Peptides against a protein of PDB entry 6JX3. Designs and how they scored, part 16

Target 1, 85 residues: chain A of PDB entry 6JX3
Amino acid sequence: AEFRLRPEISVAQTDYGMVLLDGRSGEYWQLNDTAALIVQRLLDGHSPADVAQFLTSEYEVERTDAERDIAALVTSLKENGMALP

## One batch from the design tools (peptide; aimed at target 1 S57)

Design b2_p18_8_s4 (made by RFdiffusion4, then SolubleMPNN; from b2_p18_8, 10 letters changed)
Fold by OpenDDE base, seed 5:
Structure b2_p18_8_s4 (fold): chain B 85 residues (1-85), chain A 18 residues (1-18)
Amino acid sequence: as target 1 above (85 residues)
Amino acid sequence: SLPKPAKSISMPALRPRP
């Protein structure tokens, strides 16, 4: 239900944007601005539906595309070991 | 900034509504 990062994952800001760091392995993933925006809102407790509404209100994106972007990002974060299933 | 190159996740860029 609730989007959560794995406990070993931390968020950091770098000169090149947001990164997610695995404190155990030292591996990290850099997020572009769109990905970072979605992650920030999810971590703040907004639902995917909330985020989709936010994106369509603030940006030139259709609801379907926003929903697809959010779903794709969540899937990637889970599959790459950053978010809890 | 960090010790080695990061992997990356890039989502489609968004344009703010005017």
Scores: peptide ipSAE 0.498, ipTM 0.824, DockQ to the pose 0.732
OpenDDE base, seeds 1, 2, 3, 4: peptide ipSAE 0.487, 0.473, 0.496, 0.487; ipTM 0.815, 0.813, 0.818, 0.820

## One batch from the design tools (peptide; aimed at target 1 L21 W29 L31 I38)

Design b2_p19_1 (made by RFdiffusion4)
Pose (drawn by RFdiffusion4):
Structure b2_p19_1 (pose): chain A 85 residues (1-85), chain P 19 residues (1-19)
Amino acid sequence: as target 1 above (85 residues)
Amino acid sequence: LRSFTAAATGAAITQLGTL
């Protein structure tokens, strides 16, 4: 249940926002503010459920949408090689 | 280049390139 980045992933905070770099493939990605917030919280050890609660308490989003959006982001992070399955 | 954007929160990732 623990969200983890793949070992070759590095992170940078930049003027454009959070960036993830794959040190092997050389692919690098930009996360928008919400994606960055979600990833940071997941890396802290919070569950996706915790993050959904946070998002609904802080932003104009329904819980159901927050859960789906977190799930989609995590799926995308796995799909694109930034997060371990 | 690839991207993803969530429908409600707008959570998104976008590939910037390859080094």

Design b2_p19_1_s4 (made by RFdiffusion4, then SolubleMPNN; from b2_p19_1, 5 letters changed)
Fold by OpenDDE base, seed 3:
Structure b2_p19_1_s4 (fold): chain B 85 residues (1-85), chain A 19 residues (1-19)
Amino acid sequence: as target 1 above (85 residues)
Amino acid sequence: LRSFEAEATGASIRQLGRL
């Protein structure tokens, strides 16, 4: 299943990191470097498994923990109206 | 969504405000 943001959500790259902007409500969110990495790779078409493998190569994180965190992030974005189901 | 933080990776999202 393809990971996609909702149409009203825009991505902005700032000196402070990745920002998501809701064009309807005006709300905006800052992602830290790790969250931005996850979102960018998912938007580029990488699977959660691909992203988990990448994280384990860059950080001292267990594969299963990385996969759980990615799933939690994706769920949060979907449940909070930022990503499509 | 106000804030999110993942346990193992520290991946986080925080709302900065509203335009």
Scores: peptide ipSAE 0.815, ipTM 0.962, DockQ to the pose 0.833
OpenDDE base, seeds 1, 2, 4, 5: peptide ipSAE 0.770, 0.773, 0.810, 0.773; ipTM 0.941, 0.941, 0.961, 0.942

Design b2_p19_2 (made by RFdiffusion4)
Pose (drawn by RFdiffusion4):
Structure b2_p19_2 (pose): chain A 85 residues (1-85), chain P 19 residues (1-19)
Amino acid sequence: as target 1 above (85 residues)
Amino acid sequence: KKPYVKPSITRLTHPNTFF
């Protein structure tokens, strides 16, 4: 249940926002503000459920949408090689 | 509450200057 980045992933905070670099493939990705917030909280050890609660308390989003959006982001992070399965 | 922006990721293909 622990969200983890793949070992070769590095992170930078830039003027454009959070960036993830794959040190092996050389692919690098930009996360928007909400994606970055989600990933940071997941890396802190919070559950996706915790993050959904945070998002609904802080932003104009329904809980159901927050859960789906978190799940889709996590799936995308896994699909694109940035997060371990 | 703040406006919500759906989480997204974008692959960057320009020269990497961040790492």

Design b2_p19_2_s1 (made by RFdiffusion4, then SolubleMPNN; from b2_p19_2 with K6R H14E F18H)
Fold by OpenDDE base, seed 5:
Structure b2_p19_2_s1 (fold): chain B 85 residues (1-85), chain A 19 residues (1-19)
Amino acid sequence: as target 1 above (85 residues)
Amino acid sequence: KKPYVRPSITRLTEPNTHF
């Protein structure tokens, strides 16, 4: 399924990085550069497999580690109410 | 290739907010 943010979530680019704001609760989260990159590519329609390939091609990371990190991030974004299930 | 940093998210609270 396509990765999507919940409708109440807004994306902001700040001097400190990407921020996701819940317009209903007022809670918001800052993403580090890697998390922001992953989210941006997923929102652009790339699959987790696409993102893993991108990470291993651009960064010093093994495929298995990239896959695990992407999965963990997606799970966290869903559990914390930012991404749709 | 660039150094890799694992992805992380941080909940922003008043004392930790820089905006």
Scores: peptide ipSAE 0.675, ipTM 0.897, DockQ to the pose 0.631
OpenDDE base, seeds 1, 2, 3, 4: peptide ipSAE 0.673, 0.673, 0.675, 0.673; ipTM 0.896, 0.896, 0.897, 0.896

Design b2_p19_2_s2 (made by RFdiffusion4, then SolubleMPNN; from b2_p19_2 with K2R K6R H14G F18Y)
Fold by OpenDDE base, seed 1:
Structure b2_p19_2_s2 (fold): chain B 85 residues (1-85), chain A 19 residues (1-19)
Amino acid sequence: as target 1 above (85 residues)
Amino acid sequence: KRPYVRPSITRLTGPNTYF
């Protein structure tokens, strides 16, 4: 399944990091550096497996932990109205 | 390898937030 943001969501870079803004409601969310990195790669067309491989190659994290963290983030983005199901 | 920080998101609400 392709990861996509909802059409009303805008992406901005701020001094606080990546921010996702709902242009209809005005609600917005800040992503930490890891979350922003994951989202950017998913939006570029990389699979969760690709992202997990990237994380384990660059950071002190095991593959299973990376996969769980990616899945949890994706779920959160969907449940909070930022990503399409 | 670099230290790993788990991904997180934070809803930006309250008097001290701006976009």
Scores: peptide ipSAE 0.679, ipTM 0.898, DockQ to the pose 0.678
OpenDDE base, seeds 2, 3, 4, 5: peptide ipSAE 0.679, 0.669, 0.678, 0.669; ipTM 0.898, 0.894, 0.897, 0.894

Design b2_p19_2_s3 (made by RFdiffusion4, then SolubleMPNN; from b2_p19_2 with K6R H14E F18A)
Fold by OpenDDE base, seed 3:
Structure b2_p19_2_s3 (fold): chain B 85 residues (1-85), chain A 19 residues (1-19)
Amino acid sequence: as target 1 above (85 residues)
Amino acid sequence: KKPYVRPSITRLTEPNTAF
């Protein structure tokens, strides 16, 4: 399924990077540069496979590691209430 | 190719001073 943020989540760009804010609870999460890049591409409609290909072409990372890292990030975003299941 | 840093997320709570 398509990656989507929960409706109560908003995105902000700060001096410290991308931040996701839960408008109901007031909790917010800071993403490092790699996480922000992955989320941006997923929100633009790229699949996790697309993102893995992008990462391996641009960065010193193996395909398997890129795939694992993307999957782990997506899982974290879902489990912590930022992304729809 | 650029150096790779694994993706990470950090919950921000009070008091919050640095990252």
Scores: peptide ipSAE 0.676, ipTM 0.897, DockQ to the pose 0.521
OpenDDE base, seeds 1, 2, 4, 5: peptide ipSAE 0.674, 0.674, 0.674, 0.675; ipTM 0.896, 0.896, 0.896, 0.897

Design b2_p19_2_s4 (made by RFdiffusion4, then SolubleMPNN; from b2_p19_2, 5 letters changed)
Fold by OpenDDE base, seed 5:
Structure b2_p19_2_s4 (fold): chain B 85 residues (1-85), chain A 19 residues (1-19)
Amino acid sequence: as target 1 above (85 residues)
Amino acid sequence: KKPYVRPKITKLTEPNTVF
């Protein structure tokens, strides 16, 4: 299944970066630039493999590190109730 | 290529806010 945010999650762009707000709990999280970029690409329908390719093309990162970081971020977003399982 | 920073999420709690 494609990456999706839970319906209660809203996205805000702030001077400090992307913020995800849970409208039910009131909890919210700030994403750094890399995390925001990954989330944006995933929400646009790109696969984790697509995102890894993008990161290695644009940034000084090895493929293995990019893949690990994407997977860890997705897991964190799911575990913290922002993304659908 | 641009410098790479690992993705990070930070839980925001009062009184800290970006709004």
Scores: peptide ipSAE 0.677, ipTM 0.897, DockQ to the pose 0.700
OpenDDE base, seeds 1, 2, 3, 4: peptide ipSAE 0.676, 0.675, 0.676, 0.676; ipTM 0.897, 0.896, 0.897, 0.896

Design b2_p19_3 (made by RFdiffusion4)
Pose (drawn by RFdiffusion4):
Structure b2_p19_3 (pose): chain A 85 residues (1-85), chain P 19 residues (1-19)
Amino acid sequence: as target 1 above (85 residues)
Amino acid sequence: SEHWKTEKAEKTFEVHYHR
């Protein structure tokens, strides 16, 4: 149940936002503010459920949408090689 | 080798909300 980045992934905070770099493939990606917030919280050890609660308390988003959006982001992070399955 | 820290990435992960 622990969200983990793949070992070759590095992170940078930049003027454009949070960036993930794959040190092996050389692919690098930009996360928007909400994606960055989600990833940071997941890396802290919070569950996706915890993050959904946070998002609904802080942003104009329904809990159901928050859960789906978190799940889609995590799926995308796995699909694109940033997060471990 | 460090350009990625100063340049905007072409590929993005995005989730959009209003505070």

Design b2_p19_3_s1 (made by RFdiffusion4, then SolubleMPNN; from b2_p19_3, 12 letters changed)
Fold by OpenDDE base, seed 4:
Structure b2_p19_3_s1 (fold): chain B 85 residues (1-85), chain A 19 residues (1-19)
Amino acid sequence: as target 1 above (85 residues)
Amino acid sequence: SDAWKYLKPKKQLVVEVER
């Protein structure tokens, strides 16, 4: 399944990091650097497995932990109305 | 953008990893 943002969600880069804005509600979510990195790579077409491999190369994180974190973030993005199911 | 000051309260999604 392809990772995709909902059409009403806009992406902005701010001084405080990446922000996802819901154009309908005005609610916005700020992503920390790691979350932003994950989202950016997913939007670029990388699979969660690709992203997990990338994270293990950039950080001292176990592959299984990276995969779990990515899955949790994707779930959160869907639950909070930012990503399509 | 200055428009952000009119948005609803900010929520944060955080993934913490060890550097």
Scores: peptide ipSAE 0.050, ipTM 0.567, DockQ to the pose 0.536
OpenDDE base, seeds 1, 2, 3, 5: peptide ipSAE 0.030, 0.041, 0.038, 0.040; ipTM 0.540, 0.517, 0.546, 0.556

Design b2_p19_3_s2 (made by RFdiffusion4, then SolubleMPNN; from b2_p19_3, 10 letters changed)
Fold by OpenDDE base, seed 3:
Structure b2_p19_3_s2 (fold): chain B 85 residues (1-85), chain A 19 residues (1-19)
Amino acid sequence: as target 1 above (85 residues)
Amino acid sequence: SMSWRFEKPEKSFTVTVRR
């Protein structure tokens, strides 16, 4: 399934890094560089498997660990109402 | 994508990998 943000969520860049904004509540979530990279690639149409391969090629992380981290991030974004289920 | 200035996030998501 395609990864998509909920309609009320916007992406912003700040001095602290990438931020996701809820246009209804005004709540905002900061992403660290790695989380931002994952989200950006997913939004650009890469699959979680693509992103895992990318991470393992660029960083000292095992494939299974990368996959688990990506899955955990996606789950958190969905559960917190940022990404569509 | 848009640029804003915030003092702090209300929530955060962090994924840590070794570089």
Scores: peptide ipSAE 0.131, ipTM 0.611, DockQ to the pose 0.559
OpenDDE base, seeds 1, 2, 4, 5: peptide ipSAE 0.048, 0.044, 0.088, 0.034; ipTM 0.584, 0.609, 0.598, 0.598; seeds 2, 4 fail the geometry check

Design b2_p19_3_s3 (made by RFdiffusion4, then SolubleMPNN; from b2_p19_3, 11 letters changed)
Fold by OpenDDE base, seed 2:
Structure b2_p19_3_s3 (fold): chain B 85 residues (1-85), chain A 19 residues (1-19)
Amino acid sequence: as target 1 above (85 residues)
Amino acid sequence: SMSWMFEEPEKRFVVEVRR
């Protein structure tokens, strides 16, 4: 399944980092740099496997750790109403 | 960058802020 944000969520780049804003509730979420990178690549159409490979090849991270981070982030974004299930 | 601590067990990806 393709990763997508909910339609009410907008993305903004701020001095504090990448922000996801819920246009309905007014809540917003500031992503750390790792999360921002993952989200950006997923939104650009890369698969989780692509992102894991990218992280592994570029940042000397273990594949299992990269996969864990991606999965955890995606789960969190879905559970917090930012990403479509 | 210190944001790239992939093995950090309690890593938080998101900081929720409410208006």
Scores: peptide ipSAE 0.056, ipTM 0.602, DockQ to the pose 0.087
OpenDDE base, seeds 1, 3, 4, 5: peptide ipSAE 0.031, 0.045, 0.033, 0.038; ipTM 0.574, 0.541, 0.573, 0.582; seed 3 fails the geometry check

Design b2_p19_3_s4 (made by RFdiffusion4, then SolubleMPNN; from b2_p19_3, 11 letters changed)
Fold by OpenDDE base, seed 5:
Structure b2_p19_3_s4 (fold): chain B 85 residues (1-85), chain A 19 residues (1-19)
Amino acid sequence: as target 1 above (85 residues)
Amino acid sequence: SMSWRYEEPEKRFVVEVQR
């Protein structure tokens, strides 16, 4: 399924990295470089499988670990109200 | 706020919640 942010969530780039901002509550989430890369590629339409393949080519990570990390991140983004289910 | 951190060398995501 398509990965999408909730309509109240906006993306900002800061000196400290990518930030997701909830326009209603004012709560924000700062993403590390890896999480930002994952989110950006997912938003660009790449599948989790695409992103996992990319991570294994760019970093010293096993495919299964990359897949688990992506799944965990996506789940957390949904559960914390940043991404649509 | 919530902070996603990638900790090395364990290579794990850590969620830090700050209010």
Scores: peptide ipSAE 0.099, ipTM 0.596, DockQ to the pose 0.065
OpenDDE base, seeds 1, 2, 3, 4: peptide ipSAE 0.042, 0.035, 0.033, 0.041; ipTM 0.576, 0.622, 0.615, 0.585; seed 1 fails the geometry check

Design b2_p19_4 (made by RFdiffusion4)
Pose (drawn by RFdiffusion4):
Structure b2_p19_4 (pose): chain A 85 residues (1-85), chain P 19 residues (1-19)
Amino acid sequence: as target 1 above (85 residues)
Amino acid sequence: KKPYVKPSITRLSGTPPAF
């Protein structure tokens, strides 16, 4: 249940936002503010459920949408090689 | 509450910023 980045992933905070770099493939990605917030909280050890609660308390989003959006982001992070399965 | 922006990721090209 623990969200983890793949070992070769590095992170930078930049003027454009949060960036993830794959040190092996050389692919690098930009996360928007909400994606960065979600990833940061997941890396802190919070559950996706915790993050959904946070998002609905802080932003104009329904809980159901928050859960789906978190799930889709995590799936995308796994699909694109930034997060471990 | 703040406006919600759906989470997204975008692959970038070129030289990466410093890490």

Design b2_p19_4_s1 (made by RFdiffusion4, then SolubleMPNN; from b2_p19_4 with K6R A18P F19V)
Fold by OpenDDE base, seed 4:
Structure b2_p19_4_s1 (fold): chain B 85 residues (1-85), chain A 19 residues (1-19)
Amino acid sequence: as target 1 above (85 residues)
Amino acid sequence: KKPYVRPSITRLSGTPPPV
């Protein structure tokens, strides 16, 4: 399924990195650089597998670890109300 | 290849940055 943010979530780039803001509650979250990179690529239409391939090509990470980390991030974004199920 | 840092998210408090 396609990765999508909830409609009330807005994305901003700050001096402290990417932030996601819930326009209804005012709650907001900071993403570290890796999380931001993953989210950006997913929003651009890349699959988790595509993103894992990208990470292993650019960074010192094993494929299995990259896939696990992507899945965990996606789950966290869904559970914390930022991404659609 | 660059050093890898695992992805993380952190809930922030206070006034949200401009969007």
Scores: peptide ipSAE 0.699, ipTM 0.904, DockQ to the pose 0.958
OpenDDE base, seeds 1, 2, 3, 5: peptide ipSAE 0.697, 0.697, 0.698, 0.697; ipTM 0.904, 0.904, 0.905, 0.904

Design b2_p19_4_s2 (made by RFdiffusion4, then SolubleMPNN; from b2_p19_4, 7 letters changed)
Fold by OpenDDE base, seed 3:
Structure b2_p19_4_s2 (fold): chain B 85 residues (1-85), chain A 19 residues (1-19)
Amino acid sequence: as target 1 above (85 residues)
Amino acid sequence: KRPYVRPRITRLTGEPPPV
């Protein structure tokens, strides 16, 4: 249940935000500020529920929207080979 | 509370940044 990046994935901080690089394929993705915030909290050991609570307390977003957005991001990261299943 | 922007990932092309 722990969110983890795949071993071949590296994290870089750039002028345009967080970037995830696949060291094997050379593919890489830019995360916007919200995505980077979510990933950072998940990597720190917070659950998706924890992150949703954080988002609703700090930002103008409803709980159900926050939960959906977190789930969609996690799915995308897994499907694109950045996060472990 | 701050304005909310949905999370987004974008595949990049070109030279990867140094890591």
Scores: peptide ipSAE 0.691, ipTM 0.904, DockQ to the pose 0.948
OpenDDE base, seeds 1, 2, 4, 5: peptide ipSAE 0.690, 0.689, 0.691, 0.690; ipTM 0.903, 0.903, 0.904, 0.904

Design b2_p19_4_s3 (made by RFdiffusion4, then SolubleMPNN; from b2_p19_4, 5 letters changed)
Fold by OpenDDE base, seed 3:
Structure b2_p19_4_s3 (fold): chain B 85 residues (1-85), chain A 19 residues (1-19)
Amino acid sequence: as target 1 above (85 residues)
Amino acid sequence: KKPYVRPSITRLTGEPPPV
């Protein structure tokens, strides 16, 4: 399934890094550099498998750890109301 | 290869950054 943000969520680049804004609640969520990278690639249409391959090629991380971290991030974004189920 | 940092998200509770 395609990764998508909820319609009330907007993306901003700030001095603090990537931020997601919930236009309904007014809540702001800051992403660290790795999370921002993952979200950007998913929004560009890359699959989680594509992102895992990218991470293992660029960073000191094993495939299994990359896959787990991507899945955990996606789950967190969905649970906190930023990404569509 | 670069050092790896696990992805994280943080809800901001203070003054929000300019958007």
Scores: peptide ipSAE 0.691, ipTM 0.903, DockQ to the pose 0.840
OpenDDE base, seeds 1, 2, 4, 5: peptide ipSAE 0.690, 0.691, 0.690, 0.690; ipTM 0.902, 0.902, 0.902, 0.903

Design b2_p19_4_s4 (made by RFdiffusion4, then SolubleMPNN; from b2_p19_4, 7 letters changed)
Fold by OpenDDE base, seed 2:
Structure b2_p19_4_s4 (fold): chain B 85 residues (1-85), chain A 19 residues (1-19)
Amino acid sequence: as target 1 above (85 residues)
Amino acid sequence: KRPYVRPRITRLEGEPPPV
């Protein structure tokens, strides 16, 4: 399924990286550069497979590790109320 | 290729940044 943020989530760019703000709860989360990159590409419509390919082409990471990290991030974003199920 | 850093999210405290 398509990766999407929940409608109450806003994105902000800060000196410390991308931040996701929950407009209802007031909670907000900072994403490191890799997480931000993954989220940006997913929001742009790239599949997790596309993102994994991108990561392996640009960074010193194996495909399986990239896939795992993407999946774990997506799960975390969903579980913490930032991304739609 | 660049060094790889695993993705991380961190819940922040305090006043949220402007959106």
Scores: peptide ipSAE 0.697, ipTM 0.905, DockQ to the pose 0.966
OpenDDE base, seeds 1, 3, 4, 5: peptide ipSAE 0.697, 0.696, 0.696, 0.696; ipTM 0.904, 0.905, 0.904, 0.905

Design b2_p19_5 (made by RFdiffusion4)
Pose (drawn by RFdiffusion4):
Structure b2_p19_5 (pose): chain A 85 residues (1-85), chain P 19 residues (1-19)
Amino acid sequence: as target 1 above (85 residues)
Amino acid sequence: DPRMYEKADRTFDVPHYPR
């Protein structure tokens, strides 16, 4: 249940936002503010459920949408090689 | 890697949520 980045992934905070770099493939990606917030909280050890609660308390988003959006982001992070399955 | 401080062409996007 623990969200983990793949070992070759590095992170930078930049003027454009949070960036993930794959040190092996050389692919690098930019996360928008909400994606970055989600990833940071997941890396802190919070569950996706915790993050959904946070998002609905802080932003104009329904809990159901928050859960789906978190799930889609995590799926995308796995699909694109940033997160471990 | 200096590239990390450039604007990326690849993105992970979550819809914008107003506060």

Design b2_p19_5_s1 (made by RFdiffusion4, then SolubleMPNN; from b2_p19_5, 12 letters changed)
Fold by OpenDDE base, seed 3:
Formats: sequence, C-alpha cells, structure tokens
Structure b2_p19_5_s1 (fold): chain B 85 residues (1-85), chain A 19 residues (1-19)
Amino acid sequence: as target 1 above (85 residues)
Amino acid sequence: DPVMFLPQSKHIVVPEYAR
C-alpha cells in the first residue's frame, strides 16, 4: 500500500529540521536529515525500493543497509502513530 | 523521568550517510 500519514499528522519545517505534528495531541517528532529525506520521497509517491535506489545513488550506503534503514523508519512512523498501517 | 516528556526527547533518526 502507498505510504500515507495519518490524517491528524501535519508536516512542518523548523530551524532544527523536519517535524511531524499530531494536531490532536500536540505531540511532535523531530526527524533528522536522512529520515526527512526518506519521508519526503515516500510522501511524493516513491516506493521504498525507489528510495533505496535513490539513496545508494546519492550516498555512500549499501543497498541492503538503505533498505533496512527505510524499513525501520517506516515501522517507527507507524508504531508512533504518524503513518497509516 | 520527566525529561522524557519534553519535545526535544521525541526524535526519529536514520543514520546519516556520507556523500
């Protein structure tokens, strides 16, 4: 299924990086630059496989490591109530 | 620990890569 944020989650850019904000609770999560890059591409409609290819093309990272990092991020976003299951 | 309730404690991190 396509990666999507939960409807109550909004994206904000701050001085300290990208933030995902829960409009109901006021809770927010700060993403580091790599996490933000991945989320941005996923929200633009790229698949995790697309993002892994992008990361290996632009950075010194192995495909397997990129795939693992993306999967771990997606899992975290779902478990912390930011992304739809 | 009350510090865990502060906004600065809520981070999602992926390892940063070299270019």
Scores: peptide ipSAE 0.480, ipTM 0.792, DockQ to the pose 0.375
OpenDDE base, seeds 1, 2, 4, 5: peptide ipSAE 0.475, 0.456, 0.473, 0.470; ipTM 0.789, 0.775, 0.786, 0.787

Design b2_p19_5_s2 (made by RFdiffusion4, then SolubleMPNN; from b2_p19_5, 12 letters changed)
Fold by OpenDDE base, seed 2:
Structure b2_p19_5_s2 (fold): chain B 85 residues (1-85), chain A 19 residues (1-19)
Amino acid sequence: as target 1 above (85 residues)
Amino acid sequence: DPVMFQPQSKHLIVPEYAR
């Protein structure tokens, strides 16, 4: 299944990083750099497995930890109404 | 009885990794 943002969610780039804005409620979420990197790659069509491989190649992180971080972020994005289920 | 401040934004944080 493809990772997608909900249609009311827009992406804004700020000096402090990526922000996901809900155009209906006005609520927004600020992402740190690692979260932004994961979201960007998922939106580009990479699978969570692809992203995990990328993270382990670029950073000193174990595959299992990368996978857990990705899964936790995806869950948060879906449960907080930013990503489609 | 002051109203508590609520932040405009929330934050999504993934643990930072060393390079």
Scores: peptide ipSAE 0.443, ipTM 0.736, DockQ to the pose 0.317
OpenDDE base, seeds 1, 3, 4, 5: peptide ipSAE 0.436, 0.440, 0.433, 0.439; ipTM 0.736, 0.742, 0.745, 0.742

Design b2_p19_5_s3 (made by RFdiffusion4, then SolubleMPNN; from b2_p19_5, 8 letters changed)
Fold by OpenDDE base, seed 1:
Structure b2_p19_5_s3 (fold): chain B 85 residues (1-85), chain A 19 residues (1-19)
Amino acid sequence: as target 1 above (85 residues)
Amino acid sequence: DPVMYEKQDKHLVVPRYAR
């Protein structure tokens, strides 16, 4: 299954980081740099497993921790109405 | 009366990893 944003959600790049904006409600969520990196790679079509491998290759993080962080972020994106289930 | 909104403070955070 492919990671996708809901149709009403748009991405904005700001000096303070990536923002996901709901065009219907006007609500927005600001991502920190690591979250933005994960979302960008998921939107580019990389699997969570691909992203975990990327994180462990670029940063001092264990695979298990990277996987947990990705899973938690994806869950939050879905629960907060930004990503499709 | 005007409608007042709280400014948003919604963040999604993943721990910042060391390089």
Scores: peptide ipSAE 0.395, ipTM 0.697, DockQ to the pose 0.353
OpenDDE base, seeds 2, 3, 4, 5: peptide ipSAE 0.392, 0.392, 0.377, 0.391; ipTM 0.696, 0.694, 0.699, 0.700

Design b2_p19_5_s4 (made by RFdiffusion4, then SolubleMPNN; from b2_p19_5, 12 letters changed)
Fold by OpenDDE base, seed 3:
Structure b2_p19_5_s4 (fold): chain B 85 residues (1-85), chain A 19 residues (1-19)
Amino acid sequence: as target 1 above (85 residues)
Amino acid sequence: SPVMFEKQSKHLVVPERAR
């Protein structure tokens, strides 16, 4: 299924990086640069496989490690109520 | 002495890697 944020979640760019804000609770999560890049590409419609290929082409990272990082991030986004299951 | 309160935030981190 397509990666999507929950309707109450908004994206903000701050001086310290990308932030995902829950408009109901006020809770927010600050993403580091690599996490932000992954989320941006997923929201643009790229699959996790697409993003892994992108990361391996742009950064010194092995494919397996890129895949694990993406999967871990997506899991965290879902478990912490930011992304739809 | 005065008590200072610091803002706390939650973070999602993917390991940074060299280009």
Scores: peptide ipSAE 0.376, ipTM 0.718, DockQ to the pose 0.324
OpenDDE base, seeds 1, 2, 4, 5: peptide ipSAE 0.359, 0.359, 0.352, 0.375; ipTM 0.714, 0.706, 0.713, 0.717

Design b2_p19_6 (made by RFdiffusion4)
Pose (drawn by RFdiffusion4):
Structure b2_p19_6 (pose): chain A 85 residues (1-85), chain P 19 residues (1-19)
Amino acid sequence: as target 1 above (85 residues)
Amino acid sequence: DPMQHKAPHTLDVPTYHRR
């Protein structure tokens, strides 16, 4: 249940926002503010459920949407090689 | 460092408005 980045992934905070770099493939990605917030919280050890609660308390989003959006992001992170399965 | 430049790919979550 622990969200983990793949070992070759590095992170940078930039003027454009959070960036993930794959040190093996050389692919690098930009996360928008909400995506970065979600990833940071997941890396802290919070569950996706915790993050959904946070998002609904802080932003104008329904809990159901928050859960789906978190799940889609995590799926995308795994699909694109940033996060371990 | 390439990460100090705008990245070519994005992993986005929809934009939310803050309460």

